# Peptides against a protein of PDB entry 3EFO, part 108

Target 1, 262 residues: chain A of PDB entry 3EFO
Amino acid sequence: SQLADLYKSCETDALINFFAKSAFKAVLHQPLKVIREILVNQTAHMLACYRKNCASPSAASQLILPDSMKVLPVYMNCLLKNCVLLSRPEISTDERAYQRQLVMTMGVADSQLFFYPQLLPIHTLDVKSTMLPAAVRCSESRLSEEGIFLLANGLHMFLWLGVSSPPELIQGIFNVPSFAHINTDMTLLPEVGNPYSQQLRMIMGIIQQKRPYSMKLTIVKQREQPEMVFRQFLVEDKGLYGGSSYVDFLCCVHKEICQLLN

## One batch from the design tools (peptide; made by RFdiffusion4, then SolubleMPNN)

Design b2_p12_5_s2 (from b2_p12_5 with L3Y)
Fold by OpenDDE base, seed 3:
Structure b2_p12_5_s2 (fold): chain B 262 residues (1-262), chain A 12 residues (1-12)
Amino acid sequence: as target 1 above (262 residues)
Amino acid sequence: SPYDDLPTVYTL
C-alpha cells in the first residue's frame, strides 16, 4: 500500500527536526503544556496509523514501530524534556531563550546530536585503531565506576570519570597519579604525549570537526556536584527538572495509541 | 550506532 511505502521511506531525523522547530516556534504563542500534549498526540497518531494500516496483527500489549521510525520515541522524549519545553523555575529564561534560538537554526544532523548526545566509552580505546569507539545509550545504566566516558551534543563536551577509573588511564590522560588529583577546573587536556592521550585528543578532534560551534570541555568526577549537570545529558533517564524516562514515555505513547485504536 | 539494538516491538 501507499501508506506502507510511506513509512518505509520516512526520514525520522528530518521529522524530528521539523517537530522541534515547530514546537519551539509555538512556545511564543501557546502554553507549554499544550505544546507538549500536541507533540505526544502527533507521535501517537503516526504510530497508531501504522499499527492500524501497515503492521502485522499483534497483541494489544505490544507497541509496534516501523523500522524507519524506531528512534522516533527516543528523540520525541528528548524534545519533550528539553528546557525550552519545561516551565521549571530552576531553568533560567536566558537558558531557554538561548537553546530555542540555537535549535531554530539547526540542520537535521545538528539537531539530532543536540537532542541525543554521543556517549563514548573511551576507557576501552584501542590506541592502534583509527576507528571511534562505539557510542552507547545515554543512560546511567551504561556507565561504570571503573569507566571513563566522553559525552558530546554539539554544544558541550564532557569527560566523565568513574570513582574507580584506572589510575593508569588517569595518568595517561591527566598526568596525575590518581582520581583525587584531577583538577576539574581545566577546560583543556594536558599534552601528555602518550598514545592513549593522543588517541583521545584525536577522537575529540573528530567529534568537533563537523560541528558549527566549538564545544567547551568539562571534566566531571563521579559523585561530585558538577556530575548533576552531566546527568541531565543522559536523556534516556528521568530528568532532574521534569520529563519521563524513555521507558515511561514508551508506556505513555502506547497508552495513547491504544486509546486511539479502541 | 547505539540505536541498532532498539527494537521495533515493545511489550508494555
Scores: peptide ipSAE 0.569, ipTM 0.936, DockQ to the pose 0.904
Fold by OpenDDE base, seed 4:
Structure b2_p12_5_s2 (fold): chain B 262 residues (1-262), chain A 12 residues (1-12)
Amino acid sequence: as target 1 above (262 residues)
Amino acid sequence: SPYDDLPTVYTL
């Protein structure tokens, strides 16, 4: 059907970009609460339409997504949790204005990365491979105390180290004997020169490639204060300022879809 | 991609 074809060909990343820019434009004219409601409503309507017209019959307890839009709720939740759309006094007006302006000028690829960061398990790096490690879901559940992760969203880059990260990797990256010896005040990795260090630097370079902004590196130790900032980029988790986890958002969307269809 | 395993069906 025409509708089925439409959903099949849907470019969700472009759609999110559109929604983001539309919402961020609307911030100047409408209350944040209204904007958020509209975004959720639009999401629900699109998915309700799919379920009604395209999806196979299923139980009311199920949320059904077209494959092309299976990431829509993920990104939509990220959008809703962005500081521009959050009415929290903890977020400065300047920060909101800054991020708003940034997104308003972002292309699809940039906005995609911005809203949903790349989280790379660099502790799994194969120095003999030129391939980037596969990104994992942006959730604390995907971190490990034994792991080292690189997070990038086009504006910021974080190197997160678990409290039990392997000393050999720490030595490889920082040329120090242990986690405790890592200096988190540095914004650049030391020139250690070993294969692992070089591979990591290469990966960081690749991530930086073709990004309009130079990402500042922040080194984060698990359980230290700066980790709180890092956790904000784990966008599938509950937001620091009241934003929903992805799962909670799915439930919300599902309920609204059901309301539309019943 | 971190989305490769995203389901199209959620039971909620």
Scores: peptide ipSAE 0.560, ipTM 0.936, DockQ to the pose 0.910
Fold by OpenDDE base, seed 5:
Structure b2_p12_5_s2 (fold): chain B 262 residues (1-262), chain A 12 residues (1-12)
Amino acid sequence: as target 1 above (262 residues)
Amino acid sequence: SPYDDLPTVYTL
């Protein structure tokens, strides 16, 4: 069917870009609450239509997504959790305006990365490989106290270090003997010159490639105060300013779909 | 990609 073909051909990243720009334009004329409701509604309607007309029969307790849109809820939740759309007094007007202008000029690839960061397990690097490590889901549940992770969203880059991160890797990256010796005030990695350091630099370079902005590097130690900022980029988790976890968002979408189909 | 393993079906 024409509808089935439509879902198969859906470019979810482009759709998110469209929704983002539409929403961010709408903030000038509509209440944030209304905009958020519209976005959720649009998401639910699209998925409800799929379930009704395209999906195989399934239990009512199940949320069914077309393969082309399996990332839609993820990105939509991220969009909804962006400071531009959050009605919180803690977020300044200037910050909203800044983020809004950024997104309004972003292409599809830029917005994709902006809303859902890359989170790379650096501690698993194969120094002999030229490939990037596989990104993990942006959730604290994917972090490890023994791990080192690089997060990038096109504007910011974070190097997160677990409290029990391997001393040999710390030495390799920072040329210091232990976690405690890492200076988090640094915005540049030292030129240590070993293969691991070089590989990490290469990865950072690849991530920076074709991005319109130079990403500021922030070194983050687990359990230190600046980690709170880093955690805000773990977009699948519950947000500090009222944003839902991905799981909670799925439940919300599912509920609305059920209401539409009842 | 972290999305590769995303399911198309969730039991909620």
Scores: peptide ipSAE 0.574, ipTM 0.938, DockQ to the pose 0.900
Fold by OpenDDE base, seed 1:
Structure b2_p12_5_s2 (fold): chain B 262 residues (1-262), chain A 12 residues (1-12)
Amino acid sequence: as target 1 above (262 residues)
Amino acid sequence: SPYDDLPTVYTL
């Protein structure tokens, strides 16, 4: 059917870019509550239409997504959790204005990375491979106390270290004997010169080369206070300022769809 | 891709 073809061809990342810019423009003349409601409503309407006209019959307890749009609720939740759309006094006007302007000028690829960061398990690096490690979902549940992760969103880069990170990797990256010796005030990795260090630097370089802004590096130790900032980029988790987890958002969308169809 | 294993069906 024509509708089925439409959903198959849907470019969800472009759609999210459109929704983001539309919403961020609307902030200037509409209440944030209304904007958020519109975004959820639009999401629900699109998915309700799919369920009604394209999807195979399924139980009412199930949320059904077209394959091309399986990331729609993920990104939509990220958009809704962006500081520009959050009604929290803790978020400065300057920060809202800054991020609004940034997104208004972003292309699809930039906005994709901005809303949903890359989270790379660099502790799994193969120094003999030129391939980047596969990114994991942006959730605390995907972190490991024994792991080291690189997070990038096009503006910021974080190197997160678990409390039980392997000493050999710490030595390889920082040229220090242990986790406790890592200086988190540094914004540049030392040029240690070993294969692992070189591979990590290569990965960081690849990530940076694709972005228009120079990303500042922040070293983050697990369970230290600055980790709170890092955790705000784990966009699938519950946000500090009232944003929903991805799972909670799915439930919200599902309920809205059910209301539309029944 | 972190999205490769995203399901198309959720039971909620």
Scores: peptide ipSAE 0.568, ipTM 0.937, DockQ to the pose 0.908

Design b2_p12_5_s3 (from b2_p12_5 with T11D)
Fold by OpenDDE base, seed 4:
Structure b2_p12_5_s3 (fold): chain B 262 residues (1-262), chain A 12 residues (1-12)
Amino acid sequence: as target 1 above (262 residues)
Amino acid sequence: SPLDDLPTVYDL
């Protein structure tokens, strides 16, 4: 059917970009609460339409997504959890304005990365390979105390170190003997010169390539205060300022779809 | 993408 074809061909990343820009424009003249509700409603309506007209019959307890839009909820949740759409006094007006303007100028690829960061398990690097490690889901559940992860969203870059990060990797990256010796005030990695260091630097360079903004590097130690900032970019988790986890958002969307269809 | 393997069906 025509409708089925539409869902099949849907470019969800472009749709998210559109929703983001529309919402961020609306911030100027509508309450944030209303904007968030509209976004959820739009999401639910699109998916309800699919469920009604395109999807095979299924149990009411199931959330059914078209393959082309299976990433819609996660990105939508990320959008809803963005500081621009959060009504929290902890978020400065300047920061909100800054991010709003940035997103308003972002293309699809940039906005995709911005809303859902790349989280790379750096501790798994193969120094003999030129390939980037496979990104993992942006959730604390994907971190490990023994791991080292690089996170990038096009604006910021974080190097997160677990409390039990391998000393050999720490030495390789920072040229210090242990986790405790890492200076988190640095914004540049030292030029240690070993293969692992070089590989990491290369990866960071690749991530930075073709991005319109230079990403400042922040070194983050697990369980230290700055980790809280890092965790805000684990977008599938519950946000610091009341944003839902991805799972919770799925439930929310599901409920609204059911309401629309019943 | 780490999202490539997202399911199309969730039991909620």
Scores: peptide ipSAE 0.695, ipTM 0.972, DockQ to the pose 0.920
Fold by OpenDDE base, seed 3:
Structure b2_p12_5_s3 (fold): chain B 262 residues (1-262), chain A 12 residues (1-12)
Amino acid sequence: as target 1 above (262 residues)
Amino acid sequence: SPLDDLPTVYDL
């Protein structure tokens, strides 16, 4: 059918970019609650239409997504959890204004990275390889106390260190004997000069490449206060300021689809 | 992308 062809050809990343800009423009004239409701409704309506007209028959307990839009819910949840669309007083007006303006000028690729960060397990680095380590899902469940992770969203770069990070890697990166000795006030890694350090620097360079903004590095120790900021970029988890986890959002969308179809 | 393996069907 014509409708089936439409869903097959859907460019979800472009759609997310459009929704983001539309919503962020609407912030100037509409209540945040209304904007959030519209975004959820639009998501549900698109998926309900697919379920009704294109999807194979399935149990009502199942959420069915077209392959081209299987990333739609996760990105929509990220959009809904962005500070621009949150009504919490803890978020400053200046921060909202700043991020709003940034997103309004972002292309599709920029907004994709902005809403769903790249999270790399750099403790698994092969110093002999020129390839980046495979990114993992942005959730606490993918972190390890023994691990070291690099996170980037096009604006910020974080180096997260587990409390049980290998001393040899800490020595390799920071030239200090232990986790406790790492200075988190630094925004630059020391030039230690060993292969691991050089590989990490190369990876950071690749991530920075072709990004419109220079990402400042923030070093984060697990269980220290600054980790709270880092955890906000684990976008699939429940947000600090009331945002849903990805799983909870899926349930919400599914419920609304069912309401539309029954 | 780590999202490449997202399913198209969720049991909810």
Scores: peptide ipSAE 0.699, ipTM 0.972, DockQ to the pose 0.927
Fold by OpenDDE base, seed 5:
Structure b2_p12_5_s3 (fold): chain B 262 residues (1-262), chain A 12 residues (1-12)
Amino acid sequence: as target 1 above (262 residues)
Amino acid sequence: SPLDDLPTVYDL
């Protein structure tokens, strides 16, 4: 059917970009609550239409997504959790204005990265490989106390270090003997000169490549105060300011779809 | 992308 073809051809990343810009434009004239409701409604309607007209019959307890839009909920949740759309007094008007303007100028690729960061397990680096490590889901559940992770969203770059990070890697990256010796005030990695350090720097360079803004590097130790900032970029988790986890959002969308179809 | 393997069906 024509509708089925439409869903097959859907470019969800472009759709998210459109939703983001539309929502961020609407912020000037509509309450944030209304904007959020519209976004959820649009998501639910699109998926409800698919369920009704395109999807194979399935149990009512199941959320069914077209393959082309299987990433829609996660990105939509990220959009909804962006500071521009959150009605929280803790978020300054200036921050909202800043991020609003940034997104309004972003292309599809930039917005995709902005809303869903790359989270790379640096501790798994193969120094003999020229390939980037495979990114993992942006959730605390994917972190490990023994791990070192690089997170980037096009604007910020974080190097997160688990409390039990291998001393060898710490030495390789920072040229210090232990986790405790790492200076988190630094915004640049030292020129250690070993293969691991060089590869990490290369990876950081690749991530920075073709990005319109220079990403500030923040070094974060697990369980230290700055980690709280880092955790806000774990977009699949529950947000500090009331944003839902990915799972919770899926449930929310599912419920709304059911309401539309019943 | 880590999202490439997302399912199309969720049991909720």
Scores: peptide ipSAE 0.699, ipTM 0.972, DockQ to the pose 0.915
Fold by OpenDDE base, seed 1:
Structure b2_p12_5_s3 (fold): chain B 262 residues (1-262), chain A 12 residues (1-12)
Amino acid sequence: as target 1 above (262 residues)
Amino acid sequence: SPLDDLPTVYDL
């Protein structure tokens, strides 16, 4: 069917880009609450239509997604949790305006990275390999106290260090003997010159490649106050300013789909 | 992508 073909060929990343720009344009004329409701409704409506017309019969307790749109909820949740769409006084008008303007000019690839960052477990690096480590889901559950992670969203780059990060890696990256000696005020990694340092720098270079903005590096130690800023980029987790976790959002979408179909 | 393994069915 034509409808089935539509879902099969859906480019969800482009759709998210469209929704983001549409929503961020609407901010100028519509209340944020209305915009958020529209986005959720649109998401639910598309998925309800799929379930009704394309999906195989399933239990009402199940959320069914087409393969092409299985990433729609996670990206939509990221969009809804963006500062531009959050109704919180803690978010400055300038920050809202800045991010709104940025997204309005972003291509599909840029917006994809912006809404869902890359989170790389660099403690697993093979210095003899040219391959990047596999990115992990943007959730605290994927971090480890023994790990070192690089996060990038096209605008910011974070190097997160667990409290139990291997001293060998600390020495390799920072040329200091321990976690406690790391200076988090620096925005550049020292040129230590060992294979691990070079590999990390190469990875950072690859991430920076073809990005329109130079990403400032922020070094973050686990359990220090600045970690809270980093944790806001773990977009699948519950947001500081009232945004839902990915799982909670799935439940929300599922409920709305059920309402549409019953 | 870490999202490649997302399921198409959730039991909620």
Scores: peptide ipSAE 0.697, ipTM 0.971, DockQ to the pose 0.922

Design b2_p12_5_s4 (from b2_p12_5 with L3Y D4S)
Fold by OpenDDE base, seed 3:
Structure b2_p12_5_s4 (fold): chain B 262 residues (1-262), chain A 12 residues (1-12)
Amino acid sequence: as target 1 above (262 residues)
Amino acid sequence: SPYSDLPTVYTL
C-alpha cells in the first residue's frame, strides 16, 4: 500500500529533528503542557495510523512499530525530558534558553547525538582494535560497579568509574593506585602513555571529530555527588525533574494508540 | 548501535 511504502521510507532521525525544532520554537508562544501533549499526540497518531493501515493483526496488548520508526518513541521521550520542555523551577531560565538555542541550530546528526548520548563500555577495550566499542543503552541497568564508561552527547563528555573499577585500569588511565586516589577535578586525562591510555585517548578523539563544539571531560566516580549530573544523561531512566522512563513512556504511547483505535 | 536490539513489537 501507499502508506506502507511511506513508513518504510521514513527518515525518523530527520523527523525527530523537525519535532525538536518545532517544539522549541513553540515554547515562546505556547504553554509547555500543551507542547508536550502535542508531541505525544503526534507520536501516537503516527503509530496508530501504522497499526490500523499497515501492521499485521496482533493483540491489543501489543505496541507495534514500523522498523524505520522503532527508535521514534525513545527519541521522543528524550525530547520530552529535555529541560527546555520541563517547567520545573530547579531548571534555570538561562539553561533552558541556552539549550533551546543550541538545538535550533543543530543538524540531524547533531540532534540525534544530543538527545540520545553514546555510552561506551571502555573497560572492555581491545587495545589492538581500531573500532570503537559498541555503545550500550543509556540506562543505569547497563552500568557495572566493575566497569568504566565513556558518555558523550556532542556537548559534554563524561568518564564514569564504578566503585569496583579494576585497579589496573585505574592505574593505566590515571597513574594512581586506586579508585580513591582519582582526582575528579581534572578535565584532561594524564599522559600515561601505555596502550590502554592511548586507545582511550584515540576513542575520545574520534568522538570529538566533526562535532561543532569541544566537549569538556568530566570525571565521575560512582556514588559521589557529581554522579547525579551524569545520571541525567541516562535518558532511558526516570528523570530527576519529572520525566518518565522509556518503559513508562511506551506504556503511555500504547494507551493513547488504543484510545485512538477503539 | 545500541538500537539494534530495539524491537518492533512490545508486549505491555
Scores: peptide ipSAE 0.561, ipTM 0.922, DockQ to the pose 0.895
Fold by OpenDDE base, seed 5:
Structure b2_p12_5_s4 (fold): chain B 262 residues (1-262), chain A 12 residues (1-12)
Amino acid sequence: as target 1 above (262 residues)
Amino acid sequence: SPYSDLPTVYTL
């Protein structure tokens, strides 16, 4: 059917870009609550239509997504959790305005990365490979105390280190003997010169080359206070300022779809 | 990518 074809051809990343810009434009004239509701409704309606007209029969307890839109809820939740759309006193007007303007000028690829960061397990790097490590889901559940992760969203770059990250990797990256010796005030990695360091620098370079803005590097130690900033970029988790976890959002969307189909 | 293993069906 025409509708089925439409869903198959749906470019979710472009759709998110559209929703983001539309919402961020609407912020000037509509209450944030209304905008958020509209976004959720739009999401639910699209998915309800798919469920009704295109999806194979399934239990009512199941949320069914077209393959082309399987990332839609993920990104939509990220959009809803963006500071521009949150009515929290902790978020300054200036910050909202800043991010609003940023997104309004972003292309599809930029907005995709902005809303859902790359989280790379660099502790698993193959120094002989020229390939980037596979990104993991942006959730604390994917971190490990033994791991080292690079997060980038096109504007910020974080190097997160678990409290039990391997000393050999710490030595390789920072040329210091232990986790405790890492200086988190640095914004540049030292040029240690070993293969691991070079590989990490290469990865960081590749990520940076794809983005129009220079990303400031922040070194983050697990369990230190600055980690809280980093955690805000774990977009699938519960937001500090009232945003839902991805799981909770899925439940919300599912409920609304069910309501639409009843 | 982190999206490759995203399901199309969630049981909620």
Scores: peptide ipSAE 0.564, ipTM 0.925, DockQ to the pose 0.898
Fold by OpenDDE base, seed 1:
Order: sequence, then structure tokens, then C-alpha cells
Structure b2_p12_5_s4 (fold): chain B 262 residues (1-262), chain A 12 residues (1-12)
Amino acid sequence: as target 1 above (262 residues)
Amino acid sequence: SPYSDLPTVYTL
């Protein structure tokens, strides 16, 4: 069917870019509550249409997504959790204006990275491989106290270190003997010169490539206060300022789909 | 890809 073909060809990342720009434009003229409702409604309508016309019959308790749009809910949740669409007094007007303007000028690739960061398990690096480690889901559940992770969203770069990070990796990256010796005020990694350090620097370089802004590096130690800032980029988790987790958002979307179809 | 493990079916 034509509808089935439409869903197969759907470029969800482009759609998210469109929704983001539309919503961020609408902020100037409509209440945030209305904008959020429209975004959820649009998401539900698209998925309801798929379920009604394209999906195989399934239980009412199931949320069914086309493969091309399986990332739609996660990105929509990220959009809804962006400071521009959150009505919280803790978020400054300047920050909202800044991020609004940024997104309004972003292409699809930039907005994709901006809304859903790359989170790379650096502790798994193969120094003999030129391949980047596979990115993991942006959730605290994917972190490890024994791990080291690099997060980037096109504007910021974080190197997160678990409290039990391997001393040999710490030595390799920072040329210090232990986690406690890491200086989190550094914005640049030292040029240690070993293969692991070089590989990490290469990865950071690749991430920085073709990005319009130079990403400042922030070193983050687990369980230190600055980790809270880092955790805000774990976009699948519940947000500090009232944003839903991805799972909660799925439930919300599913409920609305059911209401549309019943 | 971080999306490789995203399912198309959720039981909620």
C-alpha cells in the first residue's frame, strides 16, 4: 500500500528536525503546554495510523512501531525535554533563546546529535582498530563504575569516569596513578603518547569533525557534583526539570494511540 | 548504533 511505502521511506531524523524547528518557532506565539500537546498528538497520530493501516494485528497492550520510525519516540521525548519547551523557572530566558536559535539553524545531522548525544564506551577501545566503539543508549543504566565514557552532543564533550575506572586506563589517558589524581579542571587531555591515548584523541577528533562548533571537553568524575550536569545529557532517563524518561514517554504515547483507535 | 537494539514492539 501507499501508506506502507510511506512508512518504509520515512526519514525520522528529518522529521524530528522539522518538528523541532516548528515547535521552536511556535514558542513565540503559543503556550508551551499547547506546543507539547501538539507534538505528542502528532506522534500518536502517525503511529496510530500505522497501527490501523499497516501493522499486523496485535494486542492492545502493545505499542507497534515501523522500523523506520522506531527512533521517533525517543527523539520526540528528547525534543520535549529540551529547555526551550520546558516551563521551568530554573531555566534562564537567555539559555532558552540561545538553544532556540541554535536549533533553528541546525541541519538534520546536527539536530540529531544535539537531541540525542553519542555515548561511547571508551574503556572498550581496541588500540589496534580504527573503528569507533559502538555508541550505547544515553541512560545511566548503560554506564559502569568500572567504565570510562565519552559523551558528545555537538556542543559539549564529556569524559565520564567511573569511580572504579581501571588505573591502567587512567594512567594511559591522564598520566596519573589513580582516579583521585585526575584534575577535573582540565579542558584538554594531556599528550601522553601511548597507543590508548592516541586512539582516544583520534576518536575525539572524529567526533569533532564536521561539527560547526568546537566542543569544549569536560572531565567528569562519578559521584562528584559536576556529574549532575553530565547526567542531564542521558536523555533516556528522567530529566531534572520534570522531563519524562523514555519508558514513561512510550507509555504516554501508547495511551494516546489507544484513545485514537478506540 | 545506539538504536540497533531499539525494538519495534513494546509491551506496556
Scores: peptide ipSAE 0.560, ipTM 0.924, DockQ to the pose 0.894
Fold by OpenDDE base, seed 4:
Structure b2_p12_5_s4 (fold): chain B 262 residues (1-262), chain A 12 residues (1-12)
Amino acid sequence: as target 1 above (262 residues)
Amino acid sequence: SPYSDLPTVYTL
């Protein structure tokens, strides 16, 4: 059907970019609450239409997504949780204004990365491979106390280290004997020169490649204060300032879809 | 891709 074809061809990343820019424009003349409601409503309507016209029959308890849009709720939740759409005093006006303007100028690829960061398990690096490690879901559940993760969203880069990060990796990256010895005040990795260090630097370079902004590196130790900032980029988790987890958002969307269809 | 394993069906 025409509708089925439409959903198959849907470029969700472009759609999210559109929604983001539309919402961020609307911030200037509409209440945030209304904007958020509209975004959720639009999401629900699109998915309800799919459920009604394209999806195979299924139980009402199920949320059904077209494959092309299976990332829609993920990104939509990220959008809704962005500081621009949050009315929180903890978020400075300047920060909201800054991010708003940034997104308004972003292309699809940039906005995609911005809303859903790359989270790379660099502790799994194969120094003999030129391939980037596969990104994992942006959730604390994907972190490991024994792991080291690189997060990038096009504006910021974080190197997160678990409290039980392997000393050999710590030495490889920082040339220090242990987690405790890592200086988190540095914004540049030392040039240790070993294969692992070089590989990590290469990866960081690749991530930075063709990005319009230079990403400042923040080194984050698990359980230290800066980790709180890092955790804000774990966009599938519950937000610090009232944003929903991805699961909660799915429930919300599902509920609204059901309301539309019944 | 972190999205490769995203399902198209959620039971909620």
Scores: peptide ipSAE 0.554, ipTM 0.923, DockQ to the pose 0.891

